# Peptides against a protein of PDB entry 2YKT, part 131

Target 1, 231 residues: chain A of PDB entry 2YKT
Amino acid sequence: SRSEEMHRLTENVYKTIMEQFNPSLRNFIAMGKNYEKALAGVTYAAKGYFDALVKMGELASESQGSKELGDVLFQMAEVHRQIQNQLEEMLKSFHNELLTQLEQKVELDSRYLSAALKKYQTEQRSKGDALDKCQAELKKLRKKSQGSKNPQKYSDKELQYIDAISNKQGELENYVSDGYKTALTEERRRFCFLVEKQCAVAKNSAAYHSKGKELLAQKLPLWQQACADPS

## One batch from the design tools (peptide; made by RFdiffusion4, then SolubleMPNN)

Design b2_p16_5_s1 (from b2_p16_5, 6 letters changed)
Fold by OpenDDE base, seed 2:
Structure b2_p16_5_s1 (fold): chain B 231 residues (1-231), chain A 16 residues (1-16)
Amino acid sequence: as target 1 above (231 residues)
Amino acid sequence: MSASELHEEVREEVLS
Protein backbone atom coordinates (compact mmCIF):
# COMPACT_ATOMS: atom_id res chain seq x y z
CA SER B 1 0.00 0.00 0.00
CA ARG B 2 0.96 3.65 -0.30
CA SER B 3 1.25 3.98 3.46
CA GLU B 4 3.47 0.94 3.71
CA GLU B 5 5.74 2.22 1.00
CA MET B 6 5.96 5.65 2.56
CA HIS B 7 6.71 4.01 5.88
CA ARG B 8 9.62 2.15 4.34
CA LEU B 9 10.90 5.35 2.79
CA THR B 10 10.71 7.10 6.14
CA GLU B 11 12.67 4.41 7.89
CA ASN B 12 15.21 4.44 5.10
CA VAL B 13 15.84 8.15 5.57
CA TYR B 14 16.58 7.67 9.25
CA LYS B 15 18.70 4.67 8.44
CA THR B 16 20.67 6.63 5.86
CA ILE B 17 21.38 9.41 8.32
CA MET B 18 22.48 7.06 11.06
CA GLU B 19 24.41 4.58 8.97
CA GLN B 20 25.76 6.71 6.14
CA PHE B 21 25.64 10.42 6.91
CA ASN B 22 26.82 10.37 10.51
CA PRO B 23 29.74 8.00 9.92
CA SER B 24 30.75 10.03 6.89
CA LEU B 25 30.55 13.19 8.93
CA ARG B 26 32.76 11.66 11.59
CA ASN B 27 35.25 10.82 8.90
CA PHE B 28 35.02 14.35 7.55
CA ILE B 29 35.81 15.70 11.00
CA ALA B 30 38.73 13.34 11.33
CA MET B 31 40.11 14.41 7.99
CA GLY B 32 39.68 18.00 9.07
CA LYS B 33 41.69 17.38 12.20
CA ASN B 34 44.43 15.84 10.11
CA TYR B 35 44.42 18.85 7.85
CA GLU B 36 44.58 21.18 10.83
CA LYS B 37 47.50 19.30 12.28
CA ALA B 38 49.39 19.46 9.03
CA LEU B 39 48.84 23.19 8.73
CA ALA B 40 49.97 23.70 12.29
CA GLY B 41 53.08 21.81 11.40
CA VAL B 42 53.63 24.08 8.44
CA THR B 43 53.25 27.08 10.70
CA TYR B 44 55.89 25.86 13.07
CA ALA B 45 58.32 24.91 10.36
CA ALA B 46 57.83 28.21 8.59
CA LYS B 47 58.68 30.10 11.76
CA GLY B 48 62.02 28.41 11.94
CA TYR B 49 62.73 29.13 8.31
CA PHE B 50 61.96 32.81 8.52
CA ASP B 51 63.73 33.20 11.83
CA ALA B 52 66.77 31.95 10.02
CA LEU B 53 66.09 34.49 7.30
CA VAL B 54 66.11 37.22 9.93
CA LYS B 55 69.53 36.05 10.97
CA MET B 56 70.72 36.49 7.42
CA GLY B 57 69.25 39.97 7.50
CA GLU B 58 71.18 40.78 10.64
CA LEU B 59 74.40 39.76 8.97
CA ALA B 60 73.60 41.93 5.99
CA SER B 61 72.91 44.88 8.25
CA GLU B 62 76.31 44.47 9.85
CA SER B 63 78.11 44.42 6.53
CA GLN B 64 79.67 47.46 4.92
CA GLY B 65 78.30 46.91 1.46
CA SER B 66 74.97 45.12 1.96
CA LYS B 67 73.21 47.04 4.72
CA GLU B 68 70.14 47.86 2.68
CA LEU B 69 69.64 44.19 1.88
CA GLY B 70 69.27 43.60 5.57
CA ASP B 71 66.11 45.67 5.55
CA VAL B 72 64.80 43.71 2.60
CA LEU B 73 65.33 40.43 4.38
CA PHE B 74 63.65 41.80 7.48
CA GLN B 75 60.69 42.88 5.40
CA MET B 76 60.42 39.43 3.90
CA ALA B 77 60.30 37.94 7.36
CA GLU B 78 57.76 40.50 8.52
CA VAL B 79 55.45 39.80 5.62
CA HIS B 80 55.69 36.15 6.47
CA ARG B 81 54.74 36.92 10.05
CA GLN B 82 51.67 38.78 8.93
CA ILE B 83 50.64 36.05 6.54
CA GLN B 84 51.17 33.45 9.21
CA ASN B 85 49.02 35.38 11.64
CA GLN B 86 46.22 35.22 9.11
CA LEU B 87 46.73 31.52 8.73
CA GLU B 88 46.53 31.04 12.47
CA GLU B 89 43.28 32.93 12.59
CA MET B 90 41.92 30.79 9.81
CA LEU B 91 42.95 27.67 11.69
CA LYS B 92 41.23 28.87 14.82
CA SER B 93 38.07 29.39 12.86
CA PHE B 94 38.48 26.04 11.19
CA HIS B 95 38.75 24.38 14.55
CA ASN B 96 36.18 26.31 16.51
CA GLU B 97 33.55 27.11 13.93
CA LEU B 98 33.61 23.89 11.96
CA LEU B 99 35.28 20.93 13.58
CA THR B 100 34.25 21.44 17.18
CA GLN B 101 30.69 22.29 16.35
CA LEU B 102 30.27 19.42 13.94
CA GLU B 103 31.77 17.06 16.45
CA GLN B 104 29.38 18.22 19.12
CA LYS B 105 26.44 17.77 16.80
CA VAL B 106 27.35 14.34 15.56
CA GLU B 107 27.96 13.05 19.06
CA LEU B 108 24.49 14.05 20.15
CA ASP B 109 22.77 13.03 16.96
CA SER B 110 22.95 9.28 17.32
CA ARG B 111 20.82 9.28 20.43
CA TYR B 112 18.45 11.84 19.06
CA LEU B 113 17.82 10.03 15.80
CA SER B 114 17.44 6.69 17.49
CA ALA B 115 14.81 8.12 19.76
CA ALA B 116 13.05 9.90 16.93
CA LEU B 117 12.92 6.78 14.81
CA LYS B 118 11.72 4.69 17.72
CA LYS B 119 8.98 7.16 18.47
CA TYR B 120 7.85 7.15 14.87
CA GLN B 121 7.92 3.37 14.64
CA THR B 122 6.00 2.94 17.85
CA GLU B 123 3.24 5.28 16.84
CA GLN B 124 3.09 3.94 13.31
CA ARG B 125 2.74 0.41 14.61
CA SER B 126 0.14 1.45 17.11
CA LYS B 127 -1.99 3.01 14.43
CA GLY B 128 -1.47 0.07 12.14
CA ASP B 129 -2.45 -2.40 14.82
CA ALA B 130 -5.55 -0.45 15.64
CA LEU B 131 -6.53 -0.46 12.00
CA ASP B 132 -5.90 -4.17 11.66
CA LYS B 133 -7.97 -4.87 14.72
CA CYS B 134 -10.86 -2.88 13.39
CA GLN B 135 -10.66 -4.67 10.06
CA ALA B 136 -10.64 -7.99 11.81
CA GLU B 137 -13.68 -7.07 13.84
CA LEU B 138 -15.55 -6.05 10.73
CA LYS B 139 -14.70 -9.36 9.14
CA LYS B 140 -16.00 -11.22 12.17
CA LEU B 141 -19.15 -9.18 12.17
CA ARG B 142 -19.80 -9.93 8.53
CA LYS B 143 -19.40 -13.63 9.16
CA LYS B 144 -21.91 -13.44 11.97
CA SER B 145 -24.30 -11.52 9.80
CA GLN B 146 -24.13 -14.09 7.03
CA GLY B 147 -25.01 -16.84 9.45
CA SER B 148 -27.79 -14.94 11.15
CA LYS B 149 -31.52 -15.23 10.61
CA ASN B 150 -31.69 -11.47 11.04
CA PRO B 151 -28.71 -9.90 9.27
CA GLN B 152 -30.20 -6.42 9.53
CA LYS B 153 -29.46 -6.27 13.23
CA TYR B 154 -25.76 -5.94 12.38
CA SER B 155 -26.09 -3.33 9.65
CA ASP B 156 -25.55 -0.30 11.85
CA LYS B 157 -22.54 -1.83 13.51
CA GLU B 158 -21.08 -2.74 10.14
CA LEU B 159 -21.36 0.84 9.01
CA GLN B 160 -19.66 1.99 12.19
CA TYR B 161 -16.72 -0.29 11.57
CA ILE B 162 -16.47 0.82 7.96
CA ASP B 163 -16.32 4.42 9.06
CA ALA B 164 -13.81 3.64 11.77
CA ILE B 165 -11.60 1.80 9.30
CA SER B 166 -11.74 4.69 6.89
CA ASN B 167 -10.80 7.15 9.60
CA LYS B 168 -7.99 5.02 10.94
CA GLN B 169 -6.64 4.47 7.45
CA GLY B 170 -6.62 8.18 6.86
CA GLU B 171 -4.91 8.86 10.16
CA LEU B 172 -2.25 6.30 9.43
CA GLU B 173 -1.59 7.69 5.99
CA ASN B 174 -1.33 11.22 7.30
CA TYR B 175 0.95 10.18 10.12
CA VAL B 176 3.29 8.32 7.82
CA SER B 177 3.28 11.17 5.34
CA ASP B 178 4.16 13.66 8.05
CA GLY B 179 6.79 11.30 9.31
CA TYR B 180 8.42 11.17 5.92
CA LYS B 181 8.42 14.95 5.61
CA THR B 182 9.93 15.22 9.07
CA ALA B 183 12.64 12.74 8.22
CA LEU B 184 13.57 14.56 5.03
CA THR B 185 13.65 17.82 6.93
CA GLU B 186 15.99 16.32 9.50
CA GLU B 187 18.29 15.16 6.76
CA ARG B 188 18.27 18.52 5.03
CA ARG B 189 18.93 20.33 8.29
CA ARG B 190 22.11 18.37 8.80
CA PHE B 191 23.43 19.14 5.35
CA CYS B 192 22.52 22.78 5.74
CA PHE B 193 24.39 22.95 9.01
CA LEU B 194 27.46 21.53 7.36
CA VAL B 195 27.22 23.98 4.48
CA GLU B 196 26.79 26.94 6.80
CA LYS B 197 29.78 26.02 8.91
CA GLN B 198 31.88 25.41 5.84
CA CYS B 199 30.91 28.85 4.58
CA ALA B 200 32.28 30.41 7.75
CA VAL B 201 35.55 28.62 7.23
CA ALA B 202 35.62 29.68 3.61
CA LYS B 203 35.29 33.33 4.58
CA ASN B 204 38.24 33.10 6.90
CA SER B 205 40.23 31.22 4.32
CA ALA B 206 39.49 33.91 1.78
CA ALA B 207 40.74 36.55 4.19
CA TYR B 208 43.97 34.66 4.68
CA HIS B 209 44.59 34.28 0.97
CA SER B 210 43.67 37.88 0.23
CA LYS B 211 45.98 39.27 2.87
CA GLY B 212 48.86 37.17 1.67
CA LYS B 213 48.31 38.16 -1.92
CA GLU B 214 48.13 41.83 -1.06
CA LEU B 215 51.24 41.87 1.08
CA LEU B 216 53.35 39.97 -1.39
CA ALA B 217 52.11 41.97 -4.35
CA GLN B 218 53.02 45.16 -2.56
CA LYS B 219 56.52 44.20 -1.54
CA LEU B 220 57.79 41.85 -4.21
CA PRO B 221 58.69 44.56 -6.75
CA LEU B 222 60.71 46.35 -4.09
CA TRP B 223 62.57 43.23 -3.14
CA GLN B 224 63.30 42.36 -6.75
CA GLN B 225 64.92 45.73 -7.29
CA ALA B 226 67.04 45.71 -4.14
CA CYS B 227 70.15 44.13 -5.64
CA ALA B 228 70.23 46.58 -8.51
CA ASP B 229 70.28 49.58 -6.19
CA PRO B 230 73.29 49.39 -3.88
CA SER B 231 73.60 51.96 -1.11
CA MET A 1 2.54 5.37 -8.17
CA SER A 2 6.02 3.94 -7.79
CA ALA A 3 8.19 4.40 -4.75
CA SER A 4 10.36 6.79 -6.72
CA GLU A 5 7.41 8.88 -7.78
CA LEU A 6 6.16 9.03 -4.23
CA HIS A 7 9.58 10.05 -3.02
CA GLU A 8 9.86 12.84 -5.55
CA GLU A 9 6.40 14.14 -4.80
CA VAL A 10 7.13 14.39 -1.11
CA ARG A 11 10.60 15.77 -1.71
CA GLU A 12 9.31 18.57 -3.87
CA GLU A 13 6.72 19.46 -1.30
CA VAL A 14 9.24 19.55 1.52
CA LEU A 15 11.94 21.42 -0.34
CA SER A 16 9.71 23.95 -2.18
Scores: peptide ipSAE 0.012, ipTM 0.524, DockQ to the pose 0.042
Fold by OpenDDE base, seed 4:
Structure b2_p16_5_s1 (fold): chain B 231 residues (1-231), chain A 16 residues (1-16)
Amino acid sequence: as target 1 above (231 residues)
Amino acid sequence: MSASELHEEVREEVLS
């Protein structure tokens, strides 16, 4: 029946969230943590490299013939510092606004979804059982009427059961339909949450890339001429 | 109506 098929679809949505979405989200969080760790490693390694570059700049500044190149090397290191500051801000957002919040949500979600599904199933079954009972009673009544010398005795009761069955069938169909819409909304809400959190990270990432591009574009022409234009 | 058609109908309602 339409109601049975809709019921199956509803249960499948909840099942998909619990068995596919949530495990995949946990994996996504784990991969995110690995990515964060790697980026932190890059930041640390980069610091060592540019600290060493500063040392080269100090040596140039102490020389008689290369003093101006010391300033260039310092500027290169400073631009790196500013770029790294932007990266650190991106990483903070990545951790706090994406990973932590997703982790908190996914840990709470299993219990919530289980309860929601159970509630739906219980009510669906209750309505179904009530419908089945009315149908069974109508069938019994019809059997009695067919064997009776006075079938008209049961006519009013038969009409009452027919009306009750029609009403209960409609209620069941509406309930299952609403249940399916609710389930799809729950699924969409979870994807939307992920998208929104990823958008926040993307904005901060864009700021990091933009700042880096801006700083390098501004300074690189100057640095490229440093050896050609001795002081 | 197939299960797929029914799914799509309800999906469109949710997304509207």
Scores: peptide ipSAE 0.009, ipTM 0.513, DockQ to the pose 0.043
Fold by OpenDDE base, seed 3:
Structure b2_p16_5_s1 (fold): chain B 231 residues (1-231), chain A 16 residues (1-16)
Amino acid sequence: as target 1 above (231 residues)
Amino acid sequence: MSASELHEEVREEVLS
């Protein structure tokens, strides 16, 4: 029946969230943590590299013929520091605005969805059972009427059961339909939350890339000319 | 394909 099909679809939405979406989201969070760790590792390794560059700049500054190149090397290290600061801000946002919030939600969601599904199933079954009982009573009444010497005495009661069945069928269909819409809304809400949080991360990432591009664009021409100008 | 292979494919498309 239409109501049975809609009921199956509703249950499948909840099952898909619990068995597919939530596990995939946990994996996404785990991959995000790995990515964060790798970027933190890059940050640390880069610090060592540019600290060594500063040392080369110090040596240049101590020379008689390469003093100006010392300033260039220091500027290169400083630009790196500023870019690194922006990366740290991006990582902070990535951790706090995406990973932490998703992790908090996914851990609580399993219990919520299980309870929501159970509530829906209980009420759906209750309405279905009430309908089945009414249909069974009508069938019994019709059998009794067929075996009776006076079938007309059951006519009013038969009409009452027919009306009750119609009403209960409509109520069940409406309930299951609303249940399906609710389930789809729950699924969409979760995807929307993910998209919104990813947008926040993307904005911060864009700021990191923009700052790096800006700083390098300002300084690179100066650095490129440093060796062309004799001291 | 692996995730790395997919990422490379996407990068090539964007940079072309």
Scores: peptide ipSAE 0.000, ipTM 0.368, DockQ to the pose 0.014
Fold by OpenDDE base, seed 5:
Structure b2_p16_5_s1 (fold): chain B 231 residues (1-231), chain A 16 residues (1-16)
Amino acid sequence: as target 1 above (231 residues)
Amino acid sequence: MSASELHEEVREEVLS
């Protein structure tokens, strides 16, 4: 029946969230934590590299023929420091605005969805059982009427069961339809939350990339000309 | 109505 098919679809939405979406989201969070750790590692390794570059700048500053190149090397290290500061800000936002919030949501969601599905199943079954009971009683009444010498005495009661069956069928169909809409809304809400949090991270990432591009674009022409001008 | 048709009908209502 239409109601049975829609019931199966409703249960499948809840199962998909619980068995596919939530585990995949946990994996996404884990991969995000790995990415965060790798970026922190890059920051640490880069500090060592640019500290060594500063040392080369110090040596240039002490030379008679390359003193101005010392300033260039110091500027390169300073631009890197500013870019790394922006990266650290992006990482804080990545952790606090995406990973932590997703982790909090996914941790509580399994219990909520299990309870919601159970509530839906209980009420759906209750309405289905009530419908089946009325259908069974009508069938019994019709059998009794066919075996009776006075079938007309059962006519009013037959009409009452027909009306009750029609009403209960409509109520069941509406309940299952509303249940399916609710389940799809729950699924969409979870994807929307992920998209919104990822948008916030993307904005912060854009700020990091923009600042780096701006700083390098400003200084790179100066650095490229430094060796052409013999002091 | 097929399962796919039922899904699409309800989906459009949720997305509208």
Scores: peptide ipSAE 0.012, ipTM 0.512, DockQ to the pose 0.045

Design b2_p16_5_s2 (from b2_p16_5, 9 letters changed)
Fold by OpenDDE base, seed 3:
Structure b2_p16_5_s2 (fold): chain B 231 residues (1-231), chain A 16 residues (1-16)
Amino acid sequence: as target 1 above (231 residues)
Amino acid sequence: MSASELHEEVRKEILE
């Protein structure tokens, strides 16, 4: 029946969220934590590299013929420091605004969805059972009427059961239809939340890349000419 | 193309 098919679709939406979406989201969070850790590792390794560059700059500054190149090397290290500070700010946002919030939501969601599905199933079954009962009573009444010498005695009761069946059928169909819409809305809400949080990450990432590009574009021409200029 | 195929193409372009 149409109502049975719609019921199956509704249950499948809840099952898909619980069995596919939520586990995949947990994996996404785990991969995000790994990515954060790797970027922190890059930060540490970069610091060591540019600290070593500063040391080369100090040696240049102590020389008589390469003093100005010392300043260039210091500037290169300083620009990197500023870029790295911007990366750290991006990582803080990535952790606090994306990973933490997703982690909190996915843990609460398992209990919520289980309860929501159970409530839907209980009410759907209750309405179905009430419909079946009315249909069974109508069948019993019709059997009594066929065996009776006065079938008109049961006509009013038969009409009442027919009306009750029609009303209960309509109520069941509406309930299942609304249930399906609700389930789809719940699914969409979860994807929308993920998209919105990822947009915030993208915005912060864009700011990081823009700042780095600006700083390097400003200084690189100066650095490129440093060896050609007399001391 | 699949999402995975697209990601692989992008990675190749970055590494070349």
Scores: peptide ipSAE 0.000, ipTM 0.375, DockQ to the pose 0.014
Fold by OpenDDE base, seed 1:
Formats: structure tokens, C-alpha cells, sequence
Structure b2_p16_5_s2 (fold): chain B 231 residues (1-231), chain A 16 residues (1-16)
């Protein structure tokens, strides 16, 4: 029946969230933490590289013929430091605005969804059992009427059961329909939350890239001229 | 009505 099919679909939505979406989201969070750690490692390694560049700038500053190139090398290291500060800010937001919030949600969700599914199943079964009982009683009544010398004795009771069955059928169908809509809304909300948090990360990432581009575009022409015009 | 058709009807109602 339509009600039975929609009931199966409703249960499958909850099952998909619990068995597919939530485990995949946990894996996504784990991969995010790994990515964060790698980027922190890049920050540390970059510091060593540009500290070594500063040392080369010191040597240039001590030379007789390359003194002005020392300042250029120092500026290169300083621009990198500023870019790295932007990366650290991005990483902080990545951790606090995406990873932590997703982790908090996914850990609470298993218990919530289990309770929601159980509540739906209990009420659906209760309504279904009540309907089945009325249908069974009507069948018994009709059997008695067919074997009776006075079938008219059962006519009023038959009409009452027919009306009760119709009402209970409609109630069950509406309940299951609303349940399916609710389940799909729950699924959509979880995807929307992920999209919104990823948008915040994208904005912070864009700010990091923009700052880097701006700083390098400003200084690079000056650095390129340093060797062509010795002082 | 198939399960797929039923799913599509509900999807159109609540998500579009």
C-alpha cells in the first residue's frame, strides 16, 4: 500500500543519515584535522626557510658591493611573515568554525536520531495495529452476518466499523506522510549545516589568498629592480 | 505508484 511504501521510505531516510551520512561526516572531520595539522607543519617549516633567508640578507648587508640587496632579502622575509600570520588566522577559524562545530553536532546526532526514529516507529505501529484490529473485527462481523437468519441485526455495527476503518486509514496515511516530510527535512538540515560551515571556511581562505596576492604584487616590482640598479 | 514516484512527489513538495 501507499502507506506501507512511504513508511519504508521514512525509515530508510533515518537509516541513511545514521549509517551513511554521520559516518562520512566523522571521516570528513578526521580528514579536516589531518589537513589542519599538515598546514601547521607548513607554517613551521616555512619559518625555518625564511629565517635562513634573513641570514643571507645579513651577509649581504655586511658586503661592500651588495648592501642594498640585504634590505630586499629582509623585505621578502617580512612579507612572508605577514602572509603566514594570515594563514594562522585562517587555521584558527577552520578549527573553531568548522571542525569543532561539526564534531559537536555529529556526536549528539546519533542519540537524537535513534530517539526520533523510535518515536516515529512506535506511533506508526500503534496506528497500524488499531487499523488492523478494526479490519479484523469487520471481517468477523460479516462472517457472522452471512450465517445469520437475521442479517439486519448487524447492519449498524458494520457501518460503524467501516467509518472507523476509513478514519483510521486516513489518520495513518497523514501521519506517515508527515513523518516522511520530517525525515527529509532533517536530512536536508544536516547538509545545509555542512554547506554553511564550509562557506565560512571559503571566505576565510579567500581573505588569506587576497592578502598574499596584495602584499606580493606591491613589493615584487621593487625587488625585481634591485639587481638592475645597484647603489 | 512506485516507491520512486512517491519519493519524487514528496521531494518536489518540500524541497522545491
Amino acid sequence: as target 1 above (231 residues)
Amino acid sequence: MSASELHEEVRKEILE
Scores: peptide ipSAE 0.012, ipTM 0.530, DockQ to the pose 0.042
Fold by OpenDDE base, seed 2:
Structure b2_p16_5_s2 (fold): chain B 231 residues (1-231), chain A 16 residues (1-16)
Amino acid sequence: as target 1 above (231 residues)
Amino acid sequence: MSASELHEEVRKEILE
């Protein structure tokens, strides 16, 4: 029946969220943590590299013929320091606004979805059982009527059962339909949450890349000319 | 209607 088919679809949505979406989301979070760790490693390694560059700049500044190149080397190191600072800010946002929030949601979601599905199933079954019972009673009544010398005695009761069955069928169909819409909405909400959090990350990432591009674009021409300039 | 058709009808309602 339409109701039974829609019921199966509803259960499948919940099942898909619990068995496919949530595990995949946990994996996504794990991959994000790995990515974060790698980028943090880059930041740390970069610090050492550019600190060493500063040392080279100090040596240049102490020289007789390369003093101005010291300033260039300092600027190079400083620009990259600023870029790394932006990266760190991006990573903080990546951690706090994406990973942490997704992790919190996915941890709570398993229990929530299980309870929601159980509630739906319980009520669906209850309505189904009530319908089945009413149908069974009508069948019994009809059997009695067929064996009776006065079938008209049962006519009013038969009509009452028919009406009750119709009403219960309608209630069941509506409940299952609403349940399916609810389930799909729950699924959509989870994807929307992911998209929204990823948008925040994208904004922060854009800021990082923009700042780096701007700083380097501003200074690179100057640095490229430094060796051609008189000492 | 098929299960797929039913799904699409519900989907459209949610996306509107």
Scores: peptide ipSAE 0.009, ipTM 0.503, DockQ to the pose 0.043
Fold by OpenDDE base, seed 4:
Structure b2_p16_5_s2 (fold): chain B 231 residues (1-231), chain A 16 residues (1-16)
Amino acid sequence: as target 1 above (231 residues)
Amino acid sequence: MSASELHEEVRKEILE
């Protein structure tokens, strides 16, 4: 029946979220943490490199013939420091706005979905059983009526069961239909949440890239000319 | 209506 098919579909949506989406999301979070760790490693390594560059700038500043190049080297290090600060801000956003929030949600979601599915199943079964019972009673009543010398005795009861069956059938169909819509909405909400959080990360990433581009575009021509203009 | 068709109809309704 249509109601049975929708019921199966509803259960499958919940199962898909619980058995496929949530595990995949957990893996996504884990991969994100690995990526974050690697980027943090880059940040730390970069600091060491540019600190060493500053040291070279100090030596240049102490020299007789390369003093002006010391300032250039310091500027190079400073610009990269600023770029790195922007990367750190992006990483903070990545951690706090994406990974942490997803981790919290996926943990809570397992319990929520299990309860939601159980509630749906219980109510669906209850309505189904009530319908089946009424149908069975009607069938029994009809058998009794056919064997009776006075079938009219059962006519009122038959009508009552018919009405009850019709009402219960409608209620079951509506319940299952609404359940399916709810399940699909829950699934969509989870994907939307992921997209929204990823958008926040993307905005911060864009800021990092733009800042780096701007700073380097401004300074690089000056640095390139430094060796051609001996003082 | 097939299960697939039903799925699509419901999906469409949710997205409207």
Scores: peptide ipSAE 0.010, ipTM 0.511, DockQ to the pose 0.042

Design b2_p16_5_s3 (from b2_p16_5, 8 letters changed)
Fold by OpenDDE base, seed 5:
Structure b2_p16_5_s3 (fold): chain B 231 residues (1-231), chain A 16 residues (1-16)
Amino acid sequence: as target 1 above (231 residues)
Amino acid sequence: MSASELHEEVKEEILS
């Protein structure tokens, strides 16, 4: 029946969130933490490289013929420092605005969804059982009427059961339909939350990339000309 | 009505 099919769809939405979405979200969070750790590792490794570059700049500054190249090497290291500061800000946002908030939600969600599904199933079954009972009573009444010498004595009661069945069928269909809409809304809300948090991270990432591009675009022409200039 | 048709009807209502 339509109500049975809609009921199956409703249960499948809840099961998909619990068995597919939430585990996948946990994996996404784990991969995010790995990415964060790798970026922190890059920052640490880069510090050693640019500290060594500063040392080369110091040697140039002490030379008689390459003194001005010392300033160029120091500027390269300073631009790196500013880019790394922007990366650290992006990483803080990535951690606090995406990973932490997703982790908090996914941890609480399993219990909530299980309870919501159970509540829906209980009420759906209750309405279904009440309908089945009314249909069974009508069937019994019709059998009794068919075997009776006076079938007319059951006519009013038959009409009452027919009306009750129609009303209960409509109530069940509406309840299951509303249940399906609710389940789909719950699913959509979770995807929307992920999208919104990822948008916030993307904005902060854009700021990091923009700052790096700006700083390098400003200084790179100067650095490229440094070897052509007389000492 | 198929399961797919039921799904699309409810989906369109939520997304409207």
Scores: peptide ipSAE 0.010, ipTM 0.508, DockQ to the pose 0.044
Fold by OpenDDE base, seed 4:
Structure b2_p16_5_s3 (fold): chain B 231 residues (1-231), chain A 16 residues (1-16)
Amino acid sequence: as target 1 above (231 residues)
Amino acid sequence: MSASELHEEVKEEILS
């Protein structure tokens, strides 16, 4: 029946969230933490490299013939520092606005979804059982009427059961339909949350890349001429 | 109506 099919679809949505989405989200969070760790490693390694570059700049500044190149090397290190500041801001957002919030939600979600599914199943079964009972009673009544010398005695009761069955069938169909809509909304909400949090990270990432591009584009021509234009 | 058709109908309703 339509109601049975819709019921199966509803249960499958909840199962898909619990058995596919949530485990995949946990894996996504784990991969995100690994990525964060790697980026932190890059930041640390970069610091060492550019600290060493500053030292080379100091030596140039102490020389009589290469003093102006010291300033160039310092500018290169400073641009790096500014780029790293933007990266750190991106990483903070990545951690706080994406990973932490997803982790908090996914841990709570299993219990919530289980309860929601159980509630739906209980009510669906209750309505189904009530319908089945009315159908069974109508069948019993019809058997009695067929064996009776006065079938008209049961006509009013038969009509009452027919009406009750029709109403209960409609209620069941509506309930299951609403249940399916609710389940799909729950699924969509979870994807939307992920998308929204990823958008926040993307904005910060864009700022990091933009600032880096801007700074390097501005300074690179100057640095490229430094050896050609001795002061 | 197939399960797939029913799914798309409900999806359209939610997204409308």
Scores: peptide ipSAE 0.007, ipTM 0.471, DockQ to the pose 0.043
Fold by OpenDDE base, seed 3:
Formats: sequence, C-alpha cells, structure tokens
Structure b2_p16_5_s3 (fold): chain B 231 residues (1-231), chain A 16 residues (1-16)
Amino acid sequence: as target 1 above (231 residues)
Amino acid sequence: MSASELHEEVKEEILS
C-alpha cells in the first residue's frame, strides 16, 4: 500500500542519516583534522626557511656592496610572515567554525535520531494496530450477520465500523506522510548546516589567498629591480 | 507510482 511504502521510505531516510551520512561526516572531520595538521606543518617548515633567508639578509646588510639587497631579503621574509599570519587566521576559523561544531553535532545526533525514529515507529504502529482491530471487528460482524435470521440488526454497527476504518486509514496516511516530510527536512537541515559552515571556511580561505596575492603583487616589482639598481 | 517517484514528489514539495 501507499502508506506502507511511505513508511518504509521514512525509516530508510533515518537509517541513511545514521548509517551513511553520520559516518561520512565523521570521516570528513577526520580528513579535515589531517589537512589542518599538514598546513600547520607547512607553516612550521616555512618559518625555518624564511628565518634562514633573514640570515642571508643580515649578511647582505653587513656588506658594503650589497646593503640594499639586505632590505629586499628582509621584505621578502616580512611578506611571508604576513601571509602566514593570514593562514593562521584561516586555520583558526577552519578548526573552530567547522571542525569543532560538526564534531559536537555528529556525536549528539545518533541519540536524537534514534529517539525520533522510535517515536515515529511507535505511533505509526499504534495507528496501524487500531486500524487492523477495526477491520477485524467489521469482518467478525459481517460473519455474524450472514449467519443471522435478522441481518438488519447489525446494519448500524457495520456503518459505524466502516466510518471508523475510513477515518483511521486517513489518519495513518497523513501521519506517515508528515513523518516522511519531517525525515527529509532533518536530512536537508544537516546538509544545509555543512554548507553554511563550509561557506565560512571559504570566506576565510579567500581572505588568505587575497592577502597573499596583494602583498606579493605590491612588492615583487620592487624586488625584481633590486639587482639592476646601481649600488 | 514507484518508491522513487513518490520520493521525488515529496522532495519537490519540501524544496518548493
């Protein structure tokens, strides 16, 4: 029946969230943590490289013929520092605004969804059992009427059961339909939350890339001319 | 209608 099919679909939505979405989200969080760690590692390694560049700049500044190149090397290291600061801001947002919040939600979600599914199943079964009972009573009444010398005695009661069955069938169908819409809304809400948090990360990532581009575009022409200028 | 058709019908209602 349509109600049975819709009931199955409703249960499958909850199962899909619990068995597919949530495990995949946990994996996404884990991959995010790995990515964060790798970027932190890049930051650390880059610090060593540019600290060594500063040392080369110091040597240039101590020379008589390459003093101005010392300033260039210091500027290169300073631009790197500013780019790394922007990366750290991006990573902070990535950790706090995406990973932490998703981790908190996914751990609580299993209990919530289990309770929601159980509530739906309990009420669906209750309505189904009530319908089945009325159908069984109508069948029993019809058997009595067929064996009776006065079948008209049962006519009013038969109409009452037919009406009750119709009403209970409608209630069950509406309940299952609403349950399915609710389940799909729960699924959509989770994807929307992920998209919104990822948008915040994307904005911070864009700021990192923009700042790097701006700083390098401003300074690179100056650095490229440094060796052409007479000392 | 199939389960897939029913799913799409309800989905469109929610997304509208």
Scores: peptide ipSAE 0.009, ipTM 0.501, DockQ to the pose 0.042
Fold by OpenDDE base, seed 2:
Structure b2_p16_5_s3 (fold): chain B 231 residues (1-231), chain A 16 residues (1-16)
Amino acid sequence: as target 1 above (231 residues)
Amino acid sequence: MSASELHEEVKEEILS
């Protein structure tokens, strides 16, 4: 029946969220943590590299013929520091605005969805059982009527059962329909949450890239000319 | 209507 098919669809949505979406989201979070760790590693390694560059700048500053190149090397290191600070802010956002929040949601979601599905199933079954019972009673009544010397005695009661069956059928169909819409809404909500959190990360990432581009674009021409005009 | 048709109708309603 239509109601039975829609019921199966509803259960499948919940099943898909629980068995496909949530595990995939956990994996996404795990991959994000790996990415974060790698970027933190880059940050640390970069610090060492540019600290060493500063040392080269110090040596240049102590020289008789290369003093101005010391300033250039210091500027290079300073630009790196600024870029790195922006990266750290991006990483904080990545952690706090995406990973942590998704992790919190996914941990709570299993229990929530299980309860929601169970509630739906319980009520769906209850309505179904009530319908079946009413149908069974009508069938029994009809059998009694057929065996009776006065079938008209049962006519009013038969009509009452027919009406009750119709009403219960309608209620069941509506309930299952609403259940399906609810399930799809729950699924959509989860994807929307992911998108929104990813947008926050994307904004911060854009800021990082923009800042780096701007700083380098401003200084690179100066650095490229540093060896042309010795002091 | 088929289950697929019903699915699409509900989907459109939610996405509208």
Scores: peptide ipSAE 0.008, ipTM 0.472, DockQ to the pose 0.043

